# Ledger of designs, part 45: peptides against a protein of PDB entry 4JHK

Target 1, 212 residues: chain A of PDB entry 4JHK
Amino acid sequence: EDYKIQSFDLETQKLLKTALKDPGSVDLEKVSSVIVDQSLKDQVFSREAGRICYTIVQAEAKQTNGSVFRRNLLNRLQQEFKAREETRKRSTQEWVCLVSFICNIFDYLKVNNMPMVALVHPVYDCLFRLAQSDALKNEEEVDCLVLQLHRIGDQLEKMNVQLMDELFNLLRDGFLLQEDLSSMGRLLLLEILEFRAGGWKLSDTAQKYYYS

## One batch from the design tools (peptide)

Design b1_p27_1_s1 (made by RFdiffusion4, then SolubleMPNN; from b1_p27_1, 10 letters changed)
Fold by OpenDDE base, seed 4:
Structure b1_p27_1_s1 (fold): chain B 212 residues (1-212), chain A 27 residues (1-27)
Amino acid sequence: as target 1 above (212 residues)
Amino acid sequence: SEDEELERLIDEDIAAFEAAAKEKAAA
């Protein structure tokens, strides 16, 4: 299967391919850094990077019972998460890529089919940041917020329903009260409010309204 | 601190993952 690594140079592609097949033969710290770096720059890759990471994690575990890649990946994610405000100020694109990547890792790197507890609060913190007034006025950030909630909202709620309630209180307030919200942003917020209210699925009526 | 808490949770995740991997290998 294609791992969508065409955005890397040939040398890096070779490195990643080797990591996928024989993780013990490469510097897994370097591999993790490369993946995180590219995930911050490439939106398409950031959405797919979780699958690559999952494969490497599983390959290393099977090959050596090791977790070097997983540890390095999570440590790097922590560093980027800590610097998230600076990232946002520097580049909205990098910021939404970071959020997308963190959410993607949350979705893929499960233990016993359960999401890792380590990323629950970081994910919520990112989503809460996207739900602030200064972020809701930016369509790129709203797009990111709504996309992640569509992908992993139900999983996040199962981990902490109180935080999800608080988040959606902010989204409701943004939808109802924020004046500089774009028409598309308002539509997206309404859609996600209804999506959750419907048990993290769209009704036939709602689907027709938003996607016809 | 938030940083220390994240580090602890990462350690716990790694421990859980390794335990699960070991169990899977033994199955």
Scores: peptide ipSAE 0.472, ipTM 0.886, DockQ to the pose 0.842
Fold by OpenDDE base, seed 2:
Structure b1_p27_1_s1 (fold): chain B 212 residues (1-212), chain A 27 residues (1-27)
Amino acid sequence: as target 1 above (212 residues)
Amino acid sequence: SEDEELERLIDEDIAAFEAAAKEKAAA
């Protein structure tokens, strides 16, 4: 499997590969920290980190029935989430990477094939923040918002349809009323509005675009 | 607080995961 860890140096790549195969032989706290740190810097990695995390969680559970990695991961994730406004002010890139990472963890790190309840509100909070007027004017934030909704919108709606309705009310208002949207931003909002209205179903071409 | 609730939910999810993992391993 290709876990897209090319952004790491060779030593760190080895660490991650070892964690994936033999988690008991590495410092899983360090591994979790490395993954989170890189996810905040690399949007491509942040979108794939959930799969890596899931694999490590499963490997540790199978090998030692342990949960050290998951605990450390979630604790760090909570810390980053709490500091999300500071992160956004410091770096839009890090902010959208954080959102992407949280959404990716939500997508992959499941309990009995169900999303973690603990992540539902944090994910919505991030998406609501992206749906505010000050964020909608930034194309990078709109890109992130729309991408996450394409990836996990249907799952999120199943967890809380009321929040999804509220979120899309904001998106509709942004699309219709906000004057400082870019042309692309406006198109993206329209597309996602139509996407939900269509039942969150992607064409094969769109599927490849968002998930490849 | 919201933070305390989040921590509680995380702990609950982790506990559920661990319980499920143990059950699966025992089966």
Scores: peptide ipSAE 0.269, ipTM 0.789, DockQ to the pose 0.885
Fold by OpenDDE base, seed 3:
Structure b1_p27_1_s1 (fold): chain B 212 residues (1-212), chain A 27 residues (1-27)
Amino acid sequence: as target 1 above (212 residues)
Amino acid sequence: SEDEELERLIDEDIAAFEAAAKEKAAA
Protein backbone atom coordinates (compact mmCIF):
# COMPACT_ATOMS: atom_id res chain seq x y z
CA GLU B 1 0.00 0.00 0.00
CA ASP B 2 1.07 3.56 -0.72
CA TYR B 3 1.48 5.75 2.34
CA LYS B 4 2.62 9.33 1.90
CA ILE B 5 5.46 9.45 4.41
CA GLN B 6 8.21 10.85 2.20
CA SER B 7 8.28 14.05 4.25
CA PHE B 8 9.92 12.19 7.13
CA ASP B 9 13.59 11.32 7.37
CA LEU B 10 14.61 7.79 6.44
CA GLU B 11 14.83 6.56 10.01
CA THR B 12 11.34 7.81 10.80
CA GLN B 13 10.03 6.36 7.56
CA LYS B 14 11.39 2.99 8.60
CA LEU B 15 9.73 3.37 11.98
CA LEU B 16 6.38 4.14 10.38
CA LYS B 17 6.66 1.31 7.87
CA THR B 18 7.42 -1.11 10.67
CA ALA B 19 4.47 0.20 12.66
CA LEU B 20 2.22 -0.44 9.68
CA LYS B 21 3.36 -4.05 9.32
CA ASP B 22 4.58 -5.12 12.74
CA PRO B 23 3.32 -2.64 15.32
CA GLY B 24 4.36 -4.84 18.22
CA SER B 25 8.02 -4.34 17.39
CA VAL B 26 8.07 -0.55 17.73
CA ASP B 27 7.36 2.11 20.33
CA LEU B 28 3.80 2.99 19.43
CA GLU B 29 3.79 6.02 21.70
CA LYS B 30 6.67 7.44 19.72
CA VAL B 31 4.93 6.58 16.47
CA SER B 32 1.78 8.40 17.53
CA SER B 33 3.78 11.44 18.61
CA VAL B 34 5.62 11.61 15.31
CA ILE B 35 2.39 11.41 13.34
CA VAL B 36 0.69 14.11 15.41
CA ASP B 37 3.70 16.41 15.27
CA GLN B 38 3.92 16.17 11.50
CA SER B 39 0.17 16.60 11.11
CA LEU B 40 0.37 19.89 12.99
CA LYS B 41 2.89 21.19 10.44
CA ASP B 42 1.54 19.80 7.19
CA GLN B 43 -2.14 19.89 6.31
CA VAL B 44 -1.65 17.57 3.35
CA PHE B 45 -0.10 14.97 5.61
CA SER B 46 -2.79 15.50 8.22
CA ARG B 47 -5.28 14.12 5.73
CA GLU B 48 -3.15 11.08 4.94
CA ALA B 49 -2.42 10.60 8.62
CA GLY B 50 -5.96 9.40 9.20
CA ARG B 51 -5.47 6.47 6.87
CA ILE B 52 -2.05 5.69 8.33
CA CYS B 53 -3.44 5.72 11.85
CA TYR B 54 -6.31 3.46 10.88
CA THR B 55 -3.93 0.96 9.35
CA ILE B 56 -1.71 0.90 12.43
CA VAL B 57 -4.75 0.49 14.68
CA GLN B 58 -6.00 -2.45 12.64
CA ALA B 59 -2.55 -4.02 12.45
CA GLU B 60 -2.09 -3.85 16.21
CA ALA B 61 -5.55 -5.23 16.85
CA LYS B 62 -4.90 -8.14 14.52
CA GLN B 63 -1.43 -8.84 15.87
CA THR B 64 -1.93 -8.59 19.61
CA ASN B 65 -5.54 -7.50 20.14
CA GLY B 66 -3.93 -4.40 21.57
CA SER B 67 -4.92 -0.76 21.47
CA VAL B 68 -1.76 0.98 22.64
CA PHE B 69 -1.43 3.10 19.52
CA ARG B 70 -5.09 4.14 19.54
CA ARG B 71 -4.91 5.16 23.17
CA ASN B 72 -1.72 7.16 22.75
CA LEU B 73 -3.07 8.84 19.64
CA LEU B 74 -6.35 9.83 21.24
CA ASN B 75 -4.64 11.05 24.39
CA ARG B 76 -2.35 13.26 22.33
CA LEU B 77 -5.32 14.56 20.34
CA GLN B 78 -7.08 15.41 23.57
CA GLN B 79 -4.04 17.35 24.74
CA GLU B 80 -3.81 19.30 21.50
CA PHE B 81 -7.54 19.95 21.50
CA LYS B 82 -7.39 21.28 25.03
CA ALA B 83 -4.67 23.72 23.98
CA ARG B 84 -6.41 24.71 20.73
CA GLU B 85 -6.87 28.39 21.63
CA GLU B 86 -3.20 28.73 22.45
CA THR B 87 -2.34 27.01 19.20
CA ARG B 88 -4.60 29.36 17.24
CA LYS B 89 -2.99 32.40 18.84
CA ARG B 90 0.46 31.11 18.06
CA SER B 91 -0.13 29.99 14.50
CA THR B 92 -3.20 29.95 12.28
CA GLN B 93 -1.47 27.33 10.16
CA GLU B 94 -0.95 24.97 13.08
CA TRP B 95 -4.52 25.58 14.20
CA VAL B 96 -6.07 24.61 10.88
CA CYS B 97 -3.73 21.62 10.69
CA LEU B 98 -4.94 20.52 14.11
CA VAL B 99 -8.57 20.83 13.06
CA SER B 100 -7.87 18.97 9.85
CA PHE B 101 -6.11 16.17 11.70
CA ILE B 102 -8.85 15.73 14.29
CA CYS B 103 -11.46 15.64 11.54
CA ASN B 104 -9.47 13.12 9.55
CA ILE B 105 -9.07 10.86 12.57
CA PHE B 106 -12.82 11.15 13.09
CA ASP B 107 -13.31 10.12 9.47
CA TYR B 108 -10.99 7.10 9.53
CA LEU B 109 -10.98 5.61 13.02
CA LYS B 110 -14.20 3.66 13.23
CA VAL B 111 -15.56 1.37 15.89
CA ASN B 112 -17.98 -1.17 14.49
CA ASN B 113 -18.12 1.00 11.38
CA MET B 114 -19.25 3.97 13.45
CA PRO B 115 -17.39 7.17 14.27
CA MET B 116 -15.76 7.44 17.66
CA VAL B 117 -18.18 9.17 20.00
CA ALA B 118 -15.23 10.65 21.88
CA LEU B 119 -14.41 12.88 18.92
CA VAL B 120 -17.89 14.24 18.18
CA HIS B 121 -17.80 17.16 20.58
CA PRO B 122 -14.15 18.01 19.94
CA VAL B 123 -14.81 18.17 16.20
CA TYR B 124 -17.89 20.33 16.65
CA ASP B 125 -16.06 22.61 19.07
CA CYS B 126 -13.33 23.14 16.52
CA LEU B 127 -15.83 23.88 13.77
CA PHE B 128 -17.77 26.25 16.01
CA ARG B 129 -14.54 28.10 16.73
CA LEU B 130 -13.91 28.43 13.01
CA ALA B 131 -17.46 29.75 12.62
CA GLN B 132 -16.91 32.68 14.99
CA SER B 133 -16.67 36.14 13.45
CA ASP B 134 -12.99 36.57 14.26
CA ALA B 135 -12.21 33.35 12.40
CA LEU B 136 -14.59 33.84 9.47
CA LYS B 137 -12.68 36.95 8.42
CA ASN B 138 -9.59 34.76 7.89
CA GLU B 139 -9.76 32.97 4.58
CA GLU B 140 -7.42 30.20 5.76
CA GLU B 141 -9.80 29.33 8.58
CA VAL B 142 -12.82 29.47 6.28
CA ASP B 143 -11.06 27.14 3.86
CA CYS B 144 -10.45 24.69 6.67
CA LEU B 145 -14.01 24.90 7.95
CA VAL B 146 -15.60 24.31 4.58
CA LEU B 147 -13.19 21.53 3.68
CA GLN B 148 -13.95 19.57 6.85
CA LEU B 149 -17.69 20.03 6.46
CA HIS B 150 -17.47 18.68 2.94
CA ARG B 151 -15.58 15.63 4.13
CA ILE B 152 -17.34 14.71 7.35
CA GLY B 153 -20.39 16.98 7.61
CA ASP B 154 -22.87 14.23 6.84
CA GLN B 155 -21.31 11.93 9.44
CA LEU B 156 -21.26 14.68 12.05
CA GLU B 157 -24.89 15.51 11.43
CA LYS B 158 -25.86 11.88 11.98
CA MET B 159 -24.08 12.01 15.33
CA ASN B 160 -25.73 15.26 16.44
CA VAL B 161 -28.13 17.16 14.20
CA GLN B 162 -28.80 19.81 16.83
CA LEU B 163 -25.18 20.92 16.92
CA MET B 164 -25.07 20.95 13.14
CA ASP B 165 -28.14 23.19 13.02
CA GLU B 166 -26.53 25.57 15.49
CA LEU B 167 -23.30 25.60 13.52
CA PHE B 168 -25.03 26.42 10.27
CA ASN B 169 -27.02 29.18 11.95
CA LEU B 170 -23.68 30.82 12.66
CA LEU B 171 -22.53 30.26 9.10
CA ARG B 172 -25.71 31.77 7.66
CA ASP B 173 -25.36 34.78 9.93
CA GLY B 174 -21.74 35.16 8.92
CA PHE B 175 -22.59 34.97 5.26
CA LEU B 176 -25.44 37.47 5.49
CA LEU B 177 -24.29 39.88 8.16
CA GLN B 178 -20.51 39.91 8.46
CA GLU B 179 -18.95 42.68 6.39
CA ASP B 180 -15.26 41.80 6.56
CA LEU B 181 -15.47 38.43 4.81
CA SER B 182 -13.24 37.97 1.83
CA SER B 183 -14.88 37.41 -1.52
CA MET B 184 -13.68 33.82 -1.55
CA GLY B 185 -14.75 33.30 2.04
CA ARG B 186 -18.24 34.46 1.22
CA LEU B 187 -18.40 32.16 -1.78
CA LEU B 188 -17.21 29.21 0.28
CA LEU B 189 -19.82 29.84 2.96
CA LEU B 190 -22.55 30.04 0.37
CA GLU B 191 -21.37 26.82 -1.23
CA ILE B 192 -21.33 24.88 2.03
CA LEU B 193 -24.78 26.21 2.97
CA GLU B 194 -26.09 24.93 -0.32
CA PHE B 195 -24.17 21.68 0.05
CA ARG B 196 -25.93 20.79 3.29
CA ALA B 197 -29.27 21.98 1.97
CA GLY B 198 -28.76 19.54 -0.86
CA GLY B 199 -28.29 16.65 1.56
CA TRP B 200 -24.49 16.61 1.57
CA LYS B 201 -24.46 15.15 -1.92
CA LEU B 202 -21.21 15.47 -3.80
CA SER B 203 -21.07 16.13 -7.50
CA ASP B 204 -18.41 14.38 -9.54
CA THR B 205 -16.45 17.62 -9.60
CA ALA B 206 -16.73 18.11 -5.86
CA GLN B 207 -15.74 14.51 -5.23
CA LYS B 208 -12.55 14.98 -7.16
CA TYR B 209 -11.76 18.29 -5.50
CA TYR B 210 -12.18 17.21 -1.90
CA TYR B 211 -11.02 13.61 -2.04
CA SER B 212 -8.22 13.67 -4.61
CA SER A 1 -15.06 17.97 33.82
CA GLU A 2 -15.04 18.07 30.04
CA ASP A 3 -11.56 16.59 30.02
CA GLU A 4 -12.63 13.70 32.22
CA GLU A 5 -15.65 13.13 30.03
CA LEU A 6 -13.44 12.88 26.97
CA GLU A 7 -11.23 10.37 28.75
CA ARG A 8 -14.26 8.31 29.66
CA LEU A 9 -15.53 8.31 26.11
CA ILE A 10 -12.10 7.34 24.83
CA ASP A 11 -12.07 4.39 27.20
CA GLU A 12 -15.51 3.34 26.03
CA ASP A 13 -14.53 3.55 22.39
CA ILE A 14 -11.38 1.54 23.00
CA ALA A 15 -13.29 -1.08 24.94
CA ALA A 16 -15.80 -1.40 22.13
CA PHE A 17 -13.01 -1.71 19.60
CA GLU A 18 -11.24 -4.40 21.57
CA ALA A 19 -14.46 -6.33 22.00
CA ALA A 20 -15.07 -6.20 18.28
CA ALA A 21 -11.51 -7.29 17.58
CA LYS A 22 -11.87 -10.31 19.86
CA GLU A 23 -15.10 -11.28 18.20
CA LYS A 24 -13.53 -11.06 14.78
CA ALA A 25 -10.56 -13.14 15.89
CA ALA A 26 -12.86 -15.83 17.24
CA ALA A 27 -14.85 -16.06 14.04
Scores: peptide ipSAE 0.395, ipTM 0.853, DockQ to the pose 0.904
Fold by OpenDDE base, seed 1:
Structure b1_p27_1_s1 (fold): chain B 212 residues (1-212), chain A 27 residues (1-27)
Amino acid sequence: as target 1 above (212 residues)
Amino acid sequence: SEDEELERLIDEDIAAFEAAAKEKAAA
């Protein structure tokens, strides 16, 4: 199974592989920190890190009935979330990686097949930040926003439809009223508006139109 | 506060996860 860890050095790859197979033999706090650090720097990894995290979580639970990795991961996420505005100021790329990572964790780390309640508001807060006028003018942030809504929008709505309505009010206003959107940004906003309106589904025709 | 609420929810998540894991192990 490919966990997309090729961006790490060989020593870290070994650490991660060991964590996946024998989590009790490694420092799981260190493992969680490494994963979060890389997720903030590597866009591809940030979108996929939930899978490796899920595997480690399950492996530890089965091996030792422990939850050390899960706890450390969530605590680190909390720290990064709290510092999100500073991160955005420092680097748009790191900011969108952070959002992508949080959303990816939300998608993968479920309890009894239910989304993690702890991340509902943090995810919405990130998406609301991306929906502000100063963010909507940046195509990189719009890309991130739309991608997350495609991935987990339906799940988020089930958790809090009121917040989703409020979010999409901002997106509609941005689409209709904001003049400094890029052409692609405007198309992406239109697409996501239609996506939700269609029950979080796109027709094949619409998909080809926007993504051909 | 928001921070306190987040910490509480994390603790609840861990508790729920551990309970679920225990149930799976028993099944």
Scores: peptide ipSAE 0.461, ipTM 0.882, DockQ to the pose 0.856

Design b1_p27_1_s2 (made by RFdiffusion4, then SolubleMPNN; from b1_p27_1, 9 letters changed)
Fold by OpenDDE base, seed 1:
Structure b1_p27_1_s2 (fold): chain B 212 residues (1-212), chain A 27 residues (1-27)
Amino acid sequence: as target 1 above (212 residues)
Amino acid sequence: SEEEELEKLIEKDIKEFEEAAKKKAEE
């Protein structure tokens, strides 16, 4: 199975592969750190890292019934989330990677096939930040926002419909009232508004755009 | 605090996952 880890050096790739198959034989704290670090730098990886993490979690559960990796991962995520404003200030790219990664973890790490409750508010907080006027004028942030909502919006709404309503009020206002949106940004906002209104049902066109 | 609550939720989710995993393994 391809986990898209080609961006790592060979030694790290081996470490990750070992973690995927025999997590008890590696330093899972180090593995979690490596994954988070790379997810902040590599947009493609940040979007895919959830699957890797899920597999490691499953492997550890099967092997030792342990949760060392998940604990370390979530602790690191919490640290990065706390520093999200500084990250955004430093690099928009790292910021959107962080959001993508958190959303991806939300999407893949399930408890009884349900999202982790601990991630609900952090995800919404990130999306609300992306929905602010200063972020909506940045096409990269709008793209990130809309992409996440396409991927996990329906799940998030099930967890808290009130927050979703509030979020989409901001998006509607941005679409209608904000003057410094790019043409693409405006189109993306319109599309996501329609997407939710349609019951989070993905069109063929949207499928091609957001899922390659 | 918000941070403390998040930590509690994380721990809760971890425990629930472990319990679910155990049940699945026993089946």
Scores: peptide ipSAE 0.181, ipTM 0.734, DockQ to the pose 0.858
Fold by OpenDDE base, seed 4:
Structure b1_p27_1_s2 (fold): chain B 212 residues (1-212), chain A 27 residues (1-27)
Amino acid sequence: as target 1 above (212 residues)
Amino acid sequence: SEEEELEKLIEKDIKEFEEAAKKKAEE
């Protein structure tokens, strides 16, 4: 299986490849840090990072029945999450990358084939932040919000329907009442409102748009 | 605190994961 890690230097690539095959032979704290750092810079990699993390977790579990990588990863995620407001102030790009990464981890790192309960509130908190008026006016943040809801909205709702209802109340209000939305932002909000109303099922056209 | 609660939840999930992995390895 090939992983998209070309953005790293050769030494780091080797480290990651080793972690994927023989996690016990590398510093898994360092590996987790490298993955998180890159995920904060590259949203495309952020998606791949979820898959990489899943593979490492599975490899470590199989090899030693350990969870060192997972613990380090989640600890780092918690640190970044705590600092999310400062991250947002510093860089919108890093902020949306952070949200994307947390959502991807939620999507890939499951326990007993179920999402990690520990990530439910952090994910919702991120999405709620993106649903605030000051964020909805930024197309980059709206793109992130809608993308994540397309990917994991159905799973999140199963974890807590009340929070999802509250979130979509904000999105509805934003769509109807906020005046400084971009044209694309408004369209995206409408689409995601309809997407949920339709049971989180995409049309063929929407499928091509979000997952091509 | 909220931070402490999150930490506890993380540890719980890790434990459950480890238990599940162990069970699968024994099968």
Scores: peptide ipSAE 0.190, ipTM 0.735, DockQ to the pose 0.918; fails the geometry check
Fold by OpenDDE base, seed 2:
Structure b1_p27_1_s2 (fold): chain B 212 residues (1-212), chain A 27 residues (1-27)
Amino acid sequence: as target 1 above (212 residues)
Amino acid sequence: SEEEELEKLIEKDIKEFEEAAKKKAEE
């Protein structure tokens, strides 16, 4: 498998590649911290971080029956989640990266092909925050919100339909009633409203855009 | 199986995560 790690320096790339194939030969605590740190800075990487993390988890479990990486990853994720409001106030970019990362972890760290239950509420909390009026006026936050819903909305709904209904009530209200949405933001909200209404099914074009 | 072992580890991590989250929320 090819992993998008070009944003790292060569030394760190080597570290990550080794972690993916031979996790027992590297400091997995360091690896986890590097992944989280980069995920908070690079949204492109944040989108792929979940897959990388899952691969490392799988590799470590297979090789040593260890869980050092997962433990450190989840602990760090919890810390970042708890500080999410502070992060948002400090940097919108870091905030949307955090959301993307959490959603990506939710998407890839599965048990019996089911999403991690522990992340359901954290993910919804992040999405609800993005759905507030003060966030909807920011195109970057809307982009993030819509992107995550495209990728994991169906899975999230299966975990808790009531929260999804509540979330989309906010999105509908934002679309219809909020005056300070950007033109693109409004279009994105409409798209995601229609996407869910259509049963979370992507067109061929949309499929290519989001998953190519 | 290898898959089952991984799933068990993940389940354990989930539990630990939830417990830790609850403790912090109560503080």
Scores: peptide ipSAE 0.044, ipTM 0.558, DockQ to the pose 0.040
Fold by OpenDDE base, seed 3:
Structure b1_p27_1_s2 (fold): chain B 212 residues (1-212), chain A 27 residues (1-27)
Amino acid sequence: as target 1 above (212 residues)
Amino acid sequence: SEEEELEKLIEKDIKEFEEAAKKKAEE
């Protein structure tokens, strides 16, 4: 399968391609840094980052039985997560990219075919932040929130239904009570409320919108 | 298997991540 790495220069693309096939021949710390940095700037790449990371993890494990890439990745994720409020203040774009990246890692990196427990609270914390009144008034943040819930909401709920209930209470309140929502924001909130109520089942149209 | 070994490594990293998160939350 093709990876969406066209935003990188040719040298960096080569580095990433090599990491995907022969991770032992490259600096995996550098690779992880490049992936995280780009994920904070490019939403398209951020959406693909999880798959790329998974592939590199698998390749390194098979080739050298190593875990250098994964360790560096997780350490960097922790750092970025802890600084999320500062990131949000600095750039809404970087903030939503960070959320997308964390959610994407959650979606692709599994243990025994289950999501990483370590990422459950970080993901929920990010989503709860997006569900606050000051974030709901920003369409970019609402887009991010709804997108992630469409992609991983069912998985997150399986990990902690109580947190999901609390999150959706905030979304309901936002939909019903908040006056400064955009028209699109209000529509998106309604849609996601109905989506969960329907058992997280995607229509064909919705599938194309969120995953194509 | 290679898959099982990978899962073990991931679990180790998860543990480290959780421990780090817990430590910071307690501060």
Scores: peptide ipSAE 0.174, ipTM 0.617, DockQ to the pose 0.040

Design b1_p27_1_s4 (made by RFdiffusion4, then SolubleMPNN; from b1_p27_1, 9 letters changed)
Fold by OpenDDE base, seed 3:
Structure b1_p27_1_s4 (fold): chain B 212 residues (1-212), chain A 27 residues (1-27)
Amino acid sequence: as target 1 above (212 residues)
Amino acid sequence: SMDEELEKLIEEDIKKFEEAAKKKAKE
């Protein structure tokens, strides 16, 4: 399997590669910190980070029956989540990266091909925040919201259809009633409304756009 | 199984995450 870690320096790449194959031989706290830090800066990496995290968790469990990486990862994530409003005020970019990272962990960190039930509410909390009027006026936040729904919306709905209905009520209201949406933002909201209405099915073109 | 044990541990950790989030929301 190939992991996209080209954005790191050579030394860090080696660290990550070692963690993937022999997690017991590296400082897993450091590894988790590196992954989280980069995920907060790069949305593209945040997607890959989910898969990397899953692999490391599995490797550590099999090799040493340990959970050091998972513990450090989740603790750091919890800290970032607690400070999410401050992060949003400081940097919209960092905020959307945080949301993306949480969603990607939900998408990839599965056991027996099942999503983590406990992540459902935290993910929805992030998406609901993005669906508020003050966020919908920001194209960057709308883009993040729509991207996550394209990637994990069907999975989230299976976990809790009531929350999804509530979320999409907000999106509908935003699309219909909010005056300060950008042109692109409005188009994205319309697209995601239609996407769900169509049963979360992507065209080949859309598939390439959202998952390439 | 190892997978089942891992799931349990992950869920427990994430539960703490969720609880912390709820606490923050109430403040």
Scores: peptide ipSAE 0.055, ipTM 0.554, DockQ to the pose 0.056
Fold by OpenDDE base, seed 5:
Structure b1_p27_1_s4 (fold): chain B 212 residues (1-212), chain A 27 residues (1-27)
Amino acid sequence: as target 1 above (212 residues)
Amino acid sequence: SMDEELEKLIEEDIKKFEEAAKKKAKE
């Protein structure tokens, strides 16, 4: 399988490729750190990172029945999550990358076709933060929020419909009541409200926009 | 605490993952 790792230098690319094929031969803690670090500054890679992480987890499990990579990954993710408010204050870009990464990990790291329960509340907490008025006025944060809900909203709802209802109450209130939304932000909120109301089903046009 | 709960859940999920991996290895 081909992975989008062009943003790394050649040495790091080699490290990642080796981790994907022979995880036992590399420092998996280092690999996890590299992936997380890059995911925090590159949203495009953040999307790919989920798939890469999944593959490494599977490869390590198959090769050594180990879980060193997953453990390190999740521990690092937890650390970043705990510091999420500071990250947001420091850099909106890093913040939305963090959210994207957490959501992607949620999407890809499944056990028996079920999402990791440990990630449910962290994901919702991130989305709730994006749904606050101070975040909704920032188009970059709205973009992130709506994108994640398009990708994993249906899965999240299955895990906790009450939290999803609460989240969408905030989004509806933002759409209806908040005056300092950008035009695009308002359109995105409307779209996602309709998306859920329609059973999380994308139109052909929406499919192209979010996934191509 | 919230952090402790998250840690516990992570460990539980890790355990489930390991168990699933073992199952696949036996098949």
Scores: peptide ipSAE 0.199, ipTM 0.753, DockQ to the pose 0.872
Fold by OpenDDE base, seed 4:
Structure b1_p27_1_s4 (fold): chain B 212 residues (1-212), chain A 27 residues (1-27)
Amino acid sequence: as target 1 above (212 residues)
Amino acid sequence: SMDEELEKLIEEDIKKFEEAAKKKAKE
């Protein structure tokens, strides 16, 4: 299994590879911190970070029946989530990476094939923030919002349909009423509105685009 | 507070993970 960890230096790559195969032999707190830090900087890695985290969680559970990595990961995630507004102010790129990472964790770290309840509100809070007028005018934030909804929207709705309705009310209002949307932003909002209306189902072509 | 609630939920989910892992190990 190939993991996208080329953005790390060689030493860190080795650390991550070891964590994936033999988590008991490394400092899993450090590993979790490294993953979160890089996820905030690298969009490509942020997208894959959920899969990496899942693998480490499974490896640790299998090897030692431990949960050190998951605990540290979730604690760090909570810290970053709490500081999300400051992150957004500092760097839009880091902000969208954070959202992407949280959504990926939500997507991959499941208990009995169910999403973690603890992540439901944090994910929605992030998406609601992206749905505010000041964020909708930024194409990078709209891209992030739409991408996440394509990936996990159906799962999120199953967890809380009321919040999803509220979110899409904001998106509809943005699409219809906000004047300073980019052309692409407006198209993306329309597409996601239609996507949900269609039951969160993608064509084969669209599926390849969003999940390749 | 929202933070405290989130912390509680995280702990609950962690417990669920641990329980699930134990079940798989017995199978």
Scores: peptide ipSAE 0.220, ipTM 0.759, DockQ to the pose 0.862
Fold by OpenDDE base, seed 1:
Structure b1_p27_1_s4 (fold): chain B 212 residues (1-212), chain A 27 residues (1-27)
Amino acid sequence: as target 1 above (212 residues)
Amino acid sequence: SMDEELEKLIEEDIKKFEEAAKKKAKE
């Protein structure tokens, strides 16, 4: 399987590959740290990190019935979430990577094919932050917001429809009332409004944009 | 089954995560 780990050096790639196949032979705390660190720097990786994490979780469970990796991952995730405002202030790029990573973990780490309850509010908090006026004027943040909603919006709504309604009220207001949106930002907001209104169903064109 | 065992482990970690989150929210 291709886990899109080309951004790592060869030694780290080997470490990750080993963790995927034989997690008992590596330092899983280190592995989790490396994954989180890279997810904050690499947008492509942050989008796919959930799949990697899920595979490692499965591998460790099968091999030793352990959960060291997942525990470390979740702890680190919580720490990064707590510091999200500082991260946003420091780097918009790191901020959107963080949001992407959290949403990706939400999407992949499931119990009985259900999302983690513990991540529902953190995900919504991130999306609400992206829906504020100061964030909507930044195309990079709008792109992140819309991308996540395309990927996990239907799942999030099932977890809490009230929060989703509130979020989309902000997005609608931004679309209609905010003057300093970029042309692309405005188009993206319109698209996501229509996407939800259509029952979270993607067109072929949208599928290519958000999942290719 | 192995899948059931994995789910149980995930549930345990989720509970721990939720507990930790609640504690931090109070601080």
Scores: peptide ipSAE 0.043, ipTM 0.540, DockQ to the pose 0.060

